# Peptides against a protein of PDB entry 5JXT, part 19

Target 1, 319 residues: chain A of PDB entry 5JXT
Amino acid sequence: SLLPKKEINVYIGMSEMQVKWYQKILEKDIDAVNGAGGKRESKTRLLNIVMQLRKCCNHPYLFEGAEPGPPYTTDEHLIYNAGKMVVLDKLLKRIQKQGSRVLIFSQMSRLLDILEDYCVFRGYKYCRIDGSTAHEDRIAAIDEYNKPGSDKFIFLLTTRAGGLGINLTTADIVILYDSDWNPQADLQAMDRAHRIGQTKQVVVYRFVTDNAIEEKVLERAAQKLRLDQLVIQQGRAQVAAKAAANKDELLSMIQHGAEKVFQTKGAFGTMAEKGSQLDDDDIDAILQAGETRTKELNARYEKLGIDDLQKFTSESAYE

## One batch from the design tools (peptide; made by RFdiffusion4, then SolubleMPNN)

Design b2_p30_5_s4 (from b2_p30_5, 13 letters changed)
Fold by OpenDDE base, seed 3:
Structure b2_p30_5_s4 (fold): chain B 319 residues (1-319), chain A 30 residues (1-30)
Amino acid sequence: as target 1 above (319 residues)
Amino acid sequence: REEREKRDEEARKEEEKKKEEEKKLKEELE
């Protein structure tokens, strides 16, 4: 029988470079971040800030002129300049040692390019599929990954491209490197490994940049997922339509953790304490803390009714 | 001339990819 998937949010501090770039993004649009534009602030401007902040949470090299070079060489800097890469690098070693195989999902094809460079640098054999991958090449990549005795350890996928009904049950670990605004897209990605034919316990690690916009993306996704579940249970189909974030919600998301980011000199959390020198105990601590926070997050939304879940209350983060 | 045309074509492809990714990310947030 298919075992229930285990989902763990992995809360990761920003690297020093990410903090610097996060500050620069906020400073560039400081009037919008402070709400000084009022009713005249465009939703498009706020969405652009959100996109840049999400890029920063993924990897600072997604910005022009952020990568050190020339020469542009892959080295340890690719890892230590992004908190998610530091955790990923340690986690993948553990996953490989356990004889597991891993799907890594991202919203950003350009992040997959960085992950390819990382895979080459670490000597990880991988497959890749994104939105631009031809149908024949997708089949070939899936077949190469799923073949008996495949030496491919990692499958790199964009979340939406991976959602296309493919079977990847030869992997038992799923890493969501980032989150979709639509929690159903992430569920569809997980269902590539968590499907009939899976013989192992599927574990899903959702990477979340701590004290950043990604916490609010996660909260909103969890709220939406719970709302969708309650709407299905209560037969109230009309409720699902208000899913687009309003300007005030976007502004609140942008402002989340911004003050602490401006006050921070260096990195955040475990990244400030250990940086790239994370050991197995540090990873276990991050995973345990993540499992606790995941349970707390789920418990918050399980208590809420439909009417409460329709109100995006920024206040649910202050309790 | 060929190296400049290749660089301009790569820069154009990279700018088109950036615009398509920005467009996809905007469409994802709408």
Scores: peptide ipSAE 0.012, ipTM 0.427, DockQ to the pose 0.031
Fold by OpenDDE base, seed 1:
Structure b2_p30_5_s4 (fold): chain B 319 residues (1-319), chain A 30 residues (1-30)
Amino acid sequence: as target 1 above (319 residues)
Amino acid sequence: REEREKRDEEARKEEEKKKEEEKKLKEELE
């Protein structure tokens, strides 16, 4: 029988470089961040800020002129300059030692480019599929990865490209490096490993940058997922899952953690304490804290009714 | 000159990718 998925949110602090870039993004549009634009602030401007903050949470090298160089060389700086990469690097060593195989999903094909450089740098054999990959090349990559005795450890995928009904049951670990705004896209990605033919316990690690916009992206996605479930269960098809995040929702998401980011000198959390020198006990502590926070998050949204879930209030998840 | 043309072409491709990512993010929020 197929075992239930184990899903764990992995809350990760920003590196010092990420904090500096996050501050710079907020400062560039400080009037919009402070809500000074009011009704005149364009939704497009807020969406652009959200996009830049999400890029920062993934990797600072997604910004022009952020990578150290010239010369541009792949080295340990690729890892220590992004909190998610520090955790990923330790987690992948553990996963490999356990004889597991891993799918890594991202929304950003340009992050997959960084992950390719990382895989080469660490000597990890990988496959890649994104939105631009030709149909024949997708089949070839899937077949190479799924081959009995395949030496391919990692499969790099964009979340939406991975959603295309492919079978990757030869992997038992799923890492969501970032989250889709639509929780159904992430579920579809997980279901590439969690499908008929899977023989192992599928574990899903969802990376979430702590004290940043990604916590609000996660909360909104969890809220939407619960709302969709309740609408289906109650037959209330007319409860249009309120479409686009409004300006006030976007502004609230941008403001989340901003004050603490401005006050922070250096890195956040375990990244400030240990940087890239995480050990196995630190990873276990991060995973245990994440498992606790994941249960708490789910328990909050399970108690909410449809009418409460239709209101995006950061406070409604804590009442 | 070839390095500048490559850099300008990479910058253009990077800006097109940014616009596509922005469009996708907008569509994901809609």
Scores: peptide ipSAE 0.015, ipTM 0.449, DockQ to the pose 0.031
Fold by OpenDDE base, seed 4:
Structure b2_p30_5_s4 (fold): chain B 319 residues (1-319), chain A 30 residues (1-30)
Amino acid sequence: as target 1 above (319 residues)
Amino acid sequence: REEREKRDEEARKEEEKKKEEEKKLKEELE
């Protein structure tokens, strides 16, 4: 029988480099971040800030001139300059020791390029699929990963490309390196491993940058998922799921944690205390804290009705 | 002159990438 999937949000502090770049992004558009642009501030400008902040949460080297060089060389700096990479590097060692195989999903093909460099640097055998991968190459990569006795440990996928009905039940671990705005896209990605033919407990690790915009992206996605479930259950197809994030919601998301980021000198949380020197106990503590916060997040939305979820803005959760 | 033209062409390509990323993000939010 297929076991229920276990989902854990993994809350990760920013590295010192991420904090510096996050500050620079906010400072560049400080009037927009403070809401001083008023009605003249375009939704477009706010969406651009959101995109840059999400890039920063993923990896600083997604920005021009952020990577050390020339010469451009892959080294430990690729890992310690991004909180998600520090946690990923330790988690993958544990996953491999357990004899598990892992799917890693991202929204950003450019992040998959960084993850390829990382896989080569660590000597991990991998497959890759993104939105540009030809149909034949996609089939070949899936077959190579799924073959009996495959030496491929990691499958790198863009979330949307991974959602395309493929079977990857030869993996039992799923890492969502970032989250889709549509929670159904992430569910479709998880369901590549969590499907008929899976023989292991599927575990999903969702990486979330703590005290940053990604917490609000996650909250919005969880709200939307609960609303969609209730609309289906109640047969209220006429309840228009609230449209694309409005300007005020985007502004609130950008402002989340911004003050604390400006006040911070160095890294956040466990990244400030230990940096790249995380041990197995630090990873266990991060996973345990993540499991607790995941249960708390789910419990918040389970109690809400359709009318509450429709009125619920990310601001009303903290009042 | 060639260094300025390269810098202006790189800046134009970066601005075009930003517009494509903005378009993709808009399509994800719709």
Scores: peptide ipSAE 0.015, ipTM 0.436, DockQ to the pose 0.027
Fold by OpenDDE base, seed 2:
Structure b2_p30_5_s4 (fold): chain B 319 residues (1-319), chain A 30 residues (1-30)
Amino acid sequence: as target 1 above (319 residues)
Amino acid sequence: REEREKRDEEARKEEEKKKEEEKKLKEELE
């Protein structure tokens, strides 16, 4: 029988460079961030801020002029300038040592470009699929990854492209480098490894930048997922959980952790304490803290009814 | 199998919609 998947949110502090870029993004649109634009501020402007903040949480090199150079060379700076890369780099060493194979999902094809450079730099053999990959090339990449005795350790996928019916049960580890706004897209991505034919325990690591917009994206996704589950169980017509965040929700998400980010000099959390020098004990501590916070997050939404889950989308805009 | 195919088809439609929204957002950012 297929074992239930284990899901662990991995809460990761920003690097010093990420904090600086996160501050710059907020400062550029400070009137929007403070809600001073009132009713006149477009939903589009807030969506743009959200997208820039999510890019920052993924990697600062997603911004023009962020990468150190010229010369533009792949080196350790690619890792230590992003908290998620520091954790990924240590986690992949552990995953490889245990004889596992890994799917890495992102929303951003440009982040997959950075992850390709990283794979080459570390000597990890990989496959890639994104939204631009031709059908024939997708088949070839899947077959190359799934073949008996494949030396491909990593599969890099955009979440949506990886969601398209493919079987990747030759992997047992899933890393969600970022989260989709729709939790069903992430579930569909996980189901590429967690499918009939899987013989191992599937473990899903969801990377979440701590004290940043990604916590609110995660909370909203968890709320939506619970609502969808309850609607299915109760046979109630699809209460269209408002698919798009409203303006006030977007503003609240942007404001989340902003004050602490402005007050911070240097990196956050474990990135401030250890930087790129994480050991195995530091990774175990991060994973254990993540498992605890994941259980707490799930327990918060499991107690809520449909009506409470619908209201909470409005109340999280006022705290 | 049919529930998976439906989920995969919904995923494809939602990917197309997201690509259109990202394209619109890029066009509005340029």
Scores: peptide ipSAE 0.000, ipTM 0.395, DockQ to the pose 0.016

